# Peptides against a protein of PDB entry 5HOI: the designs that were tried, part 307

Target 1, 351 residues: chain A of PDB entry 5HOI
Amino acid sequence: FRYMPFSPAGTPFGFTDRRYLTMNEVGYVSTVKNSEQYSITVSFFDVGRFREYHFEDLFGYDLCFLNEKGTLFGQSKTGQIQYRPHDSIHSNWTKIIPLQAGERITSVAATPVRVIVGTSLGYFRSFNQFGVPFAVEKTSPIVALTAQNYRVFSVHYSQFHGLSYSLSELGTSSKRYYKRECPLPMSLPNINSDMKKDANLDYYNFNPMGIKSLFFSSYGDPCIFGSDNTLLLLSKWRSPEESKWLPILDSNMEIWKMSGGKETTDIHVWPLALAYDTLNCILVKGKHIWPEFPLPLPSEMEIRMPVFVKSKLLEENKAILNKKNEIGADTEAEEGEEDKEIQIPVSMAAE

## One batch from the design tools (peptide; made by RFdiffusion4, then SolubleMPNN)

Design b1_p28_2_s4 (from b1_p28_2, 8 letters changed)
Fold by OpenDDE base, seed 2:
Structure b1_p28_2_s4 (fold): chain B 351 residues (1-351), chain A 28 residues (1-28)
Amino acid sequence: as target 1 above (351 residues)
Amino acid sequence: MSIIEKFRADPELQEEAKKLFEEIKKLK
């Protein structure tokens, strides 16, 4: 297994010279290969609040985290990190993270008050927004990070224990754990099923864990979106013994419903954020499961308990169709072969 | 067994999810 650099909703280059380093509800960060250099653009969805900016990247940043105050960049191999405030009032800062032989920065996160760096050896490094270090903690190998305010959600991976997670708060004096290296009940990519489509191979080579994104909800709950296209939320995280991971959206089921119960292989959900009861996402159309260029406008998808089974819904719809045909059989048989699009009643979505 | 299959088999997880959805709807 190789620890790869992870950024929330980051995309591979594939066969192109460009990719998204990260995207969320604030915006998207793209990088373009220009010979031996990279051009980075930081773009925003709220163009009234923020101005797009670009710069030349001589280091080849492969890690990124975007927040409302700035962008954190990292280079996984060299250990260089850069924080760039969106405003011109605060200065950019650069730092080199000391890495051991073979160690990589695997993930970075930034809030308006904290910068976090996670490594393939499980070094968790915390800084303030000015790059002043707080602590270095040794954990299990870190594969993903996100943060909101003082709170950090970290995903860990070991060959022996699989996926685990931690939820911590980075106060001024100490790190508090709500959860520490607890099992994460997320499905890993199934190499035999998910990699059979050549279009997905590039993605799983880029992101072996299949974590499309992780974020905090608008209410501050840890969320993760895996290769199974299920949104998981950590409920009751303030009560460590009561906390459970809940599937709150089966995006494959919602796409199937939106498609009139047709199996679609060309529409994919790309997660950005959870705001209230809606997943902010990109609806990707095409062969690749990730967004290409130009980026489509974000869409909203209402969260829904994944209680419905496709087979049962299809049986119920067949039973409704059969009853309609029995009632309609008493009126004259004009055999118009109109393609009866199975209108899944929108009402079955809201209960 | 997927997490969704586990959720469908676990009444306690379903009840906790229902409570979460009720809380989210009250805060909107």
Scores: peptide ipSAE 0.648, ipTM 0.964, DockQ to the pose 0.859
Fold by OpenDDE base, seed 4:
Structure b1_p28_2_s4 (fold): chain B 351 residues (1-351), chain A 28 residues (1-28)
Amino acid sequence: as target 1 above (351 residues)
Amino acid sequence: MSIIEKFRADPELQEEAKKLFEEIKKLK
């Protein structure tokens, strides 16, 4: 296993000179590799609220976090971080994070009030939005970070203990834990099944944990989207003993439904954010499980409890079709080859 | 067993999810 730099919804270069450093509901950050330099573009979905900007990256930033106020960049090997406010009123700042030999920045997060840096040795470093340090805490190795306001969702990995998570609040004087290194019930990528497609090998080399993204919902619940394409939400996180990870969307099931019950291998959900009951996502079409250039328009996918089993839905649809044919057999009306779209009963969609 | 398979086998997780969905629907 190798600790790799993680950014929410970041994509590999693959065979291209371009990748997304990060994307979410605010926008997307792309980097283009030139011979010795990178050109970074920060783009926004709300073009009326924000202006796209670009700059030359001499450091080769491989970490990024975008929020409504600015973009945090990081270089995993050198420890350099840069915060760039979207507004010209606030100055950019740069800092070097001291790294030990072989230590890497594995993830960065930024809110309008906090900057967080996590490392492969489990150093959790917190700053204000101006790069003033608060604290350094030693945790288990950090593999992913996200943050909303003062809250931080961190994912940890140990070879012995697997995946764990923490949920914390970064006040002015102290860090409060709601959850501290609790087991994360997310499935790791299965090398034998998920890597059978050469196109996925590049992705899992880029992101060995298969965490496509992690974010806070609009209600402030921690969410994670893994390699199994399941959206997990941490319910009742304010009551640590009652808190449970809930699968709230099986995106493979939703794609299967959208495809009229056909197995589709060329459509993939790429998660951006959860707003209310709707996953904001990119519907990726093609060979790669990640979005290419240009970025498709975001799509909305309603969350649904993954209670349905494909086999049962197919049996019920066959039973409905057979009943329609029995009722229709008493009327000699013409066999028009109407496209047998599997009508998934709307009632099964609403419960 | 996937997390979805575990969820389908766990009535308590299903009840917690149902409550969450009811809460989300009330906040719309």
Scores: peptide ipSAE 0.649, ipTM 0.964, DockQ to the pose 0.850
Fold by OpenDDE base, seed 3:
Order: structure tokens, then sequence, then C-alpha cells
Structure b1_p28_2_s4 (fold): chain B 351 residues (1-351), chain A 28 residues (1-28)
């Protein structure tokens, strides 16, 4: 296993000179390789609120986190981080994170009030928005970070214990834990199924954990979207003993429904954010499971409890079609080629 | 067993998900 730099919804280069460093509900950050240099562009979905900007990257930033106030960049090997406010009123700042031999920055996160750096040795470093350090904590190896306001969701990996998570709040004086290195019930990428396609191998070499993204919902609940394309939400996290991970969307099932019950291999969900009951995502068309260039417009997908089974739905639809054919055999054959869209009964989602 | 298969086999997880969906619907 190799610890790789993780950014929320980041994409590999593949066979191209360009990739997305990160994307979410605010926008997307792209990098283009030009010889020994990179050109970074920070783009926004709300073009009325924000102006796109670009700069030359001489460091080869491979970590990124975008929020409504600025963009945090990091270089996993050198330990360099840079915060760039979107507003020109506030100055950019750069800092070098001291790394041990072989240590890598594995993830970075930024809110309007906090900057967080996680490493492959499990050093959790916290700063204010101006790069002033608060603390260094030793944890299990960090593989992913996200943050909202003062709250941090961290994912950890151990070869012995697998995936774990922490949920913490970064006050001014102390770090409070709601959850500390508790088991994360997310499925890891299945080498035998997921890596059979060369296009998927490139992605899992880039992101061995298969975490496509992690974020906080609009209500402040920790969310994670893995290689199984299931959206997990941590319920009741304020009551740590009662907190449960809930699958709230099977995106493969929703794509299967949208295709009229046909198995599709060329449509993929790429998660951005959860707002209320709606997953904001990119619907990726093609061989790659990640978005290419240009970025498609975001799509909305309503969350649904994953109670339905494909086989049962297909059997129920066959039974409905057979009953319609039995009833329709007594009335004249109007040969309307009504496209047999599998009407999945919406009514069973309300019980 | 996937997390979805575990969820389908666990009535308590399904009830907690139902409550979450009801809460989300009340906040809209």
Amino acid sequence: as target 1 above (351 residues)
Amino acid sequence: MSIIEKFRADPELQEEAKKLFEEIKKLK
C-alpha cells in the first residue's frame, strides 16, 4: 500500500496533461502541465459571486481544498502549502510543513477559520486562516480530510485495523472529539472487479482508498462517497454512542433506473456536495469514472434509502407487463410503440 | 456483504434512516 495525496473529488491526469485537483459545490480547480511548470485555474459555478483566476505553479501542487473564501494548495512531498483567498483584499500566504524522511502530506482542508494538514505518519496539524499554528497531534495515518467551520472529518488507514474515522471540533484552546478513530464501514476498492478495466486501474493507482469525495452536508453531517458509489452519512454524531453510518444513496441503482433498467457502463456519478436531500454531482459519460475536460454542468440526484433490489424490481415490472397484456388482449391492438420505460413505482419510497 | 446489504438486513438502521429523511423533509 502507498499513501497518495487525496483531495475531494480530485481526478488523475490519465493520458492527458490536465486534471482536476479538487471540485465541490463552490467550483473546481484544474491544473495543466506545461513542461516543468503547471498552470492552475480556480473556476466557480456561481460566476456572479466569484471571478475565475489562474496562476503559474512552480511547485507542482498535488493537494487542494476549495471553500467559499479561498483555496488551499499543498505539495505532498515538499510539505509546501499555500492559501489563496478569492478576494484580492486578503494576502496569499505560503508555509512549509516540516516532514520526516518518507512522510507525505496526504490531505489538506481549509475553512474560513481553520487550515488542517494531515500526513502519512498521522500528524494532524491545525492552523488559523492566516497560517498561525495551533497544535500538532499524533494520530493514525491520515488518508483524507474535510472541514466545515470549526469541525473536521478525518479518515485514517491502518494495515491492521483498516479504515477508521474521527470527527473533531477545533476550538481556540483545545480539540474536542465527537468520534476518535472509530471503525468506518466503507468498502475498499475490490482489486478483482474494479481494476479489470484499464481506465479504473489509473484511478485506483491515483486513489487507492477509492474515496471519490468526502464533505459535510448542508446540515453539517459527515458524508463519504466510496468506490461502491454509495453515499454514506453519519447520523446522530452529536450523541456519539447513538451515531450510525447510513447509506442514503445507491448511485449505481439510480443510474440503472435512469437508464430504464439497462446495465450501463459509460455513465458514472462523481460527487460534489449534499445540499438538503439532493446530491450535487457530475454525471460522467465515457470510459473513465472521473470527469474529463470540459467539465459537464452539475446534476442533482435526490437521496433515497437503498431498500430496492434490481431483481425484485424487474420481476414486479414483468408481472405488471403480463397483467397489462392479459387485460389488453380483450381490447383492439393499437400498435403504439410506447417506449417501455420501466415505470419504477415512486410510491414505495414513502413508506 | 456490502453496506447496502447490511442495511437491508438491519431494521434498526432502516428506522434511523427513515427518521433522518423525515428530519430533512421538515427542514425544507
Scores: peptide ipSAE 0.648, ipTM 0.964, DockQ to the pose 0.884
Fold by OpenDDE base, seed 1:
Structure b1_p28_2_s4 (fold): chain B 351 residues (1-351), chain A 28 residues (1-28)
Amino acid sequence: as target 1 above (351 residues)
Amino acid sequence: MSIIEKFRADPELQEEAKKLFEEIKKLK
């Protein structure tokens, strides 16, 4: 296992010279290889609120976090980080994170008030928005970070303990934990099933944890979207004893429903954010499970409790079709090969 | 067992999810 640099909804290069460093509800950050350099573009979905900008990257930033006020970049090997405010009123700043031999920055996060750096050795480094350090904490190895305001959701990985998570608040004087290195019930990518498709091998080499993204919901709940395409939400995190991870969307089930109950391998959900009851996502079409260029427009997918079982839905639909055929068998309707689109009852979409 | 399979086997998780969905629907 190798600790890889993680950014929310980041994509691999694959066979191309370009990738997304990160994307969320605010926008998307792309990088293009140009000889030994990179050209970075920061693009926004709200073109009225933000102006797209680009710059030459001489460092090869492989970590990124985008928020409404700026973009944080990081270089996993050198420890260099750069914060670029979107507003030109505020200055860019650069800092080198001291790394030990073999240590990597594995994830970065930024809010309007905090910058967070996590490492493969489990160093959690916190800064203000101006790059002034608060603290260095030693945790289990960090594999992913996200943050909203003062709150930080961190994912940890140990070969011995698997995946864990922490939820903390970075006040002015101290770090408060709501959860500290608790088990994360997310499934890891199954090497034997998921990696048999060559197109997925590049992704899992880029992201061995299969964490497509993690974010806070609009209500401030920690969310994570894994390789199983399930959106997990941490409920009741304010009451640590009562807090549970809830699967709130099976995106594979929703794609199956949208496809009229046909198994598809060419449509994939790429998560951006959760706003209210709606997952903002990219519907990826093609061989790769990640978005290519140009980026499709974001789509909205309503969250749904994953109670339905495909086999039961198929049995119910067969029973409905058989009843319709038994009632209709007294009328000489010609055997047109009507494409048996499984009429998924619209009523099962309303619960 | 996937997290979804665990969820389908756990009535307490289902009830907690139902409450969460009801809360979200009230805030929309």
Scores: peptide ipSAE 0.648, ipTM 0.964, DockQ to the pose 0.847

Design b1_p28_3_s1 (from b1_p28_3, 17 letters changed)
Fold by OpenDDE base, seed 1:
Structure b1_p28_3_s1 (fold): chain B 351 residues (1-351), chain A 28 residues (1-28)
Amino acid sequence: as target 1 above (351 residues)
Amino acid sequence: SLEELYNSLDEVEKKIFEKRLKRLEEAA
């Protein structure tokens, strides 16, 4: 196992000279190899709100995080980070994160108010949007980060304990944990079964954790999309004892439905963001599970009710149906007022 | 009851549930 640089929805180069460093609901960042240099382009979905820009990258940035106010870049080996505001009112800044021998920056995140750097040794470094440092904390090795406002969702990896996660808030004076290195119930990529396709091996070498993306929902819930193509949402995270991961979308099942029940091996969901009850994603057609160039237009997929809510509704509907059948077997139909119990159709409860 | 179930949901689960109920009502 090697710690690889992670960026949300980042793609490998594959056999090409170009890749996406990151993409989300705001836009997409691409990099193109040009001899010993890279050309980076920051593109936006809302072309009326934002102007596309590009720059030459002499450092080979392999980490990226895009938000509505700027783009954070990082170089995993050198420790260099650069923040580029989208607005020209604010200046770009560059810093070097001190790395130990063999340490790598594994993930970076940026909000309008915070910059976060995570490393393969578990150094969690926090800054303000101007690059002023707040703190350095030693955690378990960090493999992925995302952030929204003051909140940080971090994924950790231990060879002995597997995947864990933390949810924290970076106030002005202190870091608060809502969750601290709790078990993450996400399956790791199965090297033996899935690696029979060269394209899967290339992706595994780029992202050995199989985390396609990591984001906060529009409601501020941590979301993760793994190699199993299931969208997990952390529910009830404000109540540490009640907090649970909900499988809110099986994207393979949705693709199967969209295909009319045909096994499709050439359509893949690439997650961008969760807005309300809709997964913003790229529908990828082809051999590779990741978007190529040009980027297709984003698609929307409706999330499902949490499986436990569906199971309860199905159990309640079954209990109601069984009671109606038991009562209907013995007593003649007195015309009791049909309390229009909203029977969620079994089809929609099962869908 | 459906109400007890709804009351057991968090704010996010409630909003998802409410939107789905509304779509069900608009489709019926």
Scores: peptide ipSAE 0.000, ipTM 0.293, DockQ to the pose 0.030
Fold by OpenDDE base, seed 2:
Structure b1_p28_3_s1 (fold): chain B 351 residues (1-351), chain A 28 residues (1-28)
Amino acid sequence: as target 1 above (351 residues)
Amino acid sequence: SLEELYNSLDEVEKKIFEKRLKRLEEAA
């Protein structure tokens, strides 16, 4: 197994000179090969709030994390990291992370208050937004990181134990664990079944764990989107014994429904963020499961509500519609027929 | 009851439920 640099929703170069280093709800970071250098562009979805910028990259940054205040870059082999605020008020800073022989930076994350670096040897390094170091902790090998405010979601890999996760809070004086190297119930890419398509091999070589993205929801819950195209959300994480992973969206099932029950092999969900009850994503049409250039506009997919909650909401919606009909409001309820055919997969009714 | 159901939900499920109800009420 080779540890590859991971960034949330990052794409491979494939046969092109360009890729996305990362993308989320804030925007997307692209890099283009220009002979021996790279040109990096930081683009935003909210063009009124943020101004696009670019710079020349002589180091070949292969790690990236975008937030509302800045962009963190990393070079997996050299250990160089750079933080670039989006504003001109705060200065850019660069640091070299000391790496052992064969060690790689595998993931980086940044919030407005924290910078986190994870390595293939399981070194977890924390900094403030100005690059002042807090601590170095030794964990199991880190394969992915995301962070929101002071909270960090880390994914770990062991050849013996598979995938695990940690959820921690990086206070001013100490690190608190809510979860520490607990089993992560996510399927790894099936090399034998998925590799029949050349496009899947290219993606597997770029991302052997099949983690398309990980993020915190707008409510601060850890989310992960794997190779199975299922969005998992960690519920009740404040109660260590009650915490569970919820499969809140099967994107293959949603695409199947949107197609009118046709097998669609050319539409793919590329996850950006979970905003309340909607997955912000790119709908990718084509041969590759990842977005190409230009980036399509983001789409929203409604998450699966719990069956018992959904049944009650459907009862309330029917009661509201019946009251509207009694009041003589000619709101043609076109929406009322599509909700009837949402077959809940039998596998999800058995838990 | 809907209230008993809501009280049985965790923080995430409550937030989703509240947002969905609000959208249904605003569409009403």
Scores: peptide ipSAE 0.000, ipTM 0.335, DockQ to the pose 0.032
Fold by OpenDDE base, seed 4:
Structure b1_p28_3_s1 (fold): chain B 351 residues (1-351), chain A 28 residues (1-28)
Amino acid sequence: as target 1 above (351 residues)
Amino acid sequence: SLEELYNSLDEVEKKIFEKRLKRLEEAA
């Protein structure tokens, strides 16, 4: 296992000179590799509210977090971070995070009020939006971060315990935990089954945890989207004993429904954000499970409790077909090889 | 709300949901 820099919805270079450093509901940050430098572009979905900007990156930023007020960049190996406000009123600032030998910045997050840096040794560093440090805390190794306002959702990894998560609030004087290194019920990428496609191996090498993105919902609930393409939401996190992960969307099931029950291997959901009851996402069409250039327009998927599993739908459809055949057994109607389209149950189509 | 959505599920749907959640927990 190798700690890799994680950014929400970040994409690998693959065979290209370009990748997305991060993307969310605000916009997308791209980097183009030149011979000795990178060109970074910060683009926005609301072009009326924000102006696209670019700059030359001599450091090779491999970490990014975009919010409505600015963009945080980080270099995983050198420990350099840069915050760039979108507005020219506020100055850019740069800082070097002290790293131990072999330590990496694994994730960065920024809100209008906080900057957070997580490392492969589990150093959790907090700053204000101006780069003034608050605290350094030692946790389990951090593999992913997101933040909204004062809240931080962190994902941790242990070789012995797998994935865990924390939910904390970074007040002015103290950090409060709502959850502290609790088990995260997310499947890791299965190297043996999923790596049959070269594109999956490239993505695994970029993101060994398979966390495509993590964010806070519009209601302030932690969300994570793993390699299984299931959106998990942490419900009731204010009540420690009642808090549970809800699989609120099976994107593979939704794609299957959208295809009329056909096996679709060339359409992938790339998560951006959860706004109310709608997943904002990119529908990726092609060989790669991540968006290419140019970025497709965002799509919306309604969240639904994925109560039906394909196997059960297949069993129910077989049972319905067997019952129809038992009722129809008195008529010698020719078994034409009609392409038996898997009928989506009316309950799944009417919602 | 997610709670209203969960509460709108029938007993069979809730059991399938719980069984799926348990499988995710066992895979963690």
Scores: peptide ipSAE 0.000, ipTM 0.244, DockQ to the pose 0.025
Fold by OpenDDE base, seed 3:
Structure b1_p28_3_s1 (fold): chain B 351 residues (1-351), chain A 28 residues (1-28)
Amino acid sequence: as target 1 above (351 residues)
Amino acid sequence: SLEELYNSLDEVEKKIFEKRLKRLEEAA
């Protein structure tokens, strides 16, 4: 197994000179290889709020995190990080993270108040937005990070235990854990089944964990989108014993429905963010599961209810319909195609 | 009760519940 640099919704170069370092609801960061240097572009979806900017990258940044206040860059091998505020009032800063022999920065995250660096040896480094260090903690090997305000969602990997996650809050004086290295019920990419397509091998080599993205929802809940194209949301994380992962969207099933029940092998969901009850995503058309250039406009995909809540609403809907039938109202309530029993695959009904 | 269920939900589950309940009421 090889630890690779992870950035939320980052894309591989493939056979091209360009890739997306990261993308989310704020925008997208691209890098173009030009001989021995890279040209980085920070682009925004709200062109009225933010101005696109470019710079030359002599370091070959392979890690990126974009937020509403700035962009964090990292170089996985050298340990260099750079924070670039979008506002020119604030200065850029650069720092070198000390790495051991063979250690890599595996992920970086930035909020308006925190910068986080995770490594392949499980070093979790926290900074303020000005690059002032708070602490260094040793955890299980970090494979992915995201952050919102003071909260950090980290994904860890162990050869013995597979994937785990932590949810923590980085105060000024202390780190609080809501969840600490708890099992993450996400399947790793299956090397044997998916590797039949060269494009899948290229993506696996870029991202061996298959984590397309992770983010916090607009409500502040950890979300992860794996290789199975299922959006998982961590519910009830404030109550550690009641916390559960909810499969709130099967994007393959949603694509299948959008196609009118046709098998579509050329449409892919690329996750950006969860805003309320809508997944912001790029609908990718083509051979590659990731967006190419130019970036398509974002699309919206509505999430599904938790199974236990859906069952109760279906019971209530049946009770309402029965009362209407007693009143002799021949309202053909078209059971909207959304409320038809999506036969939850028997595998998901048994867990 | 539906109210007891709603009160047991987290912030996200409540918003999803409210939205779906509204749709069921509009379809009913």
Scores: peptide ipSAE 0.000, ipTM 0.284, DockQ to the pose 0.030; fails the geometry check

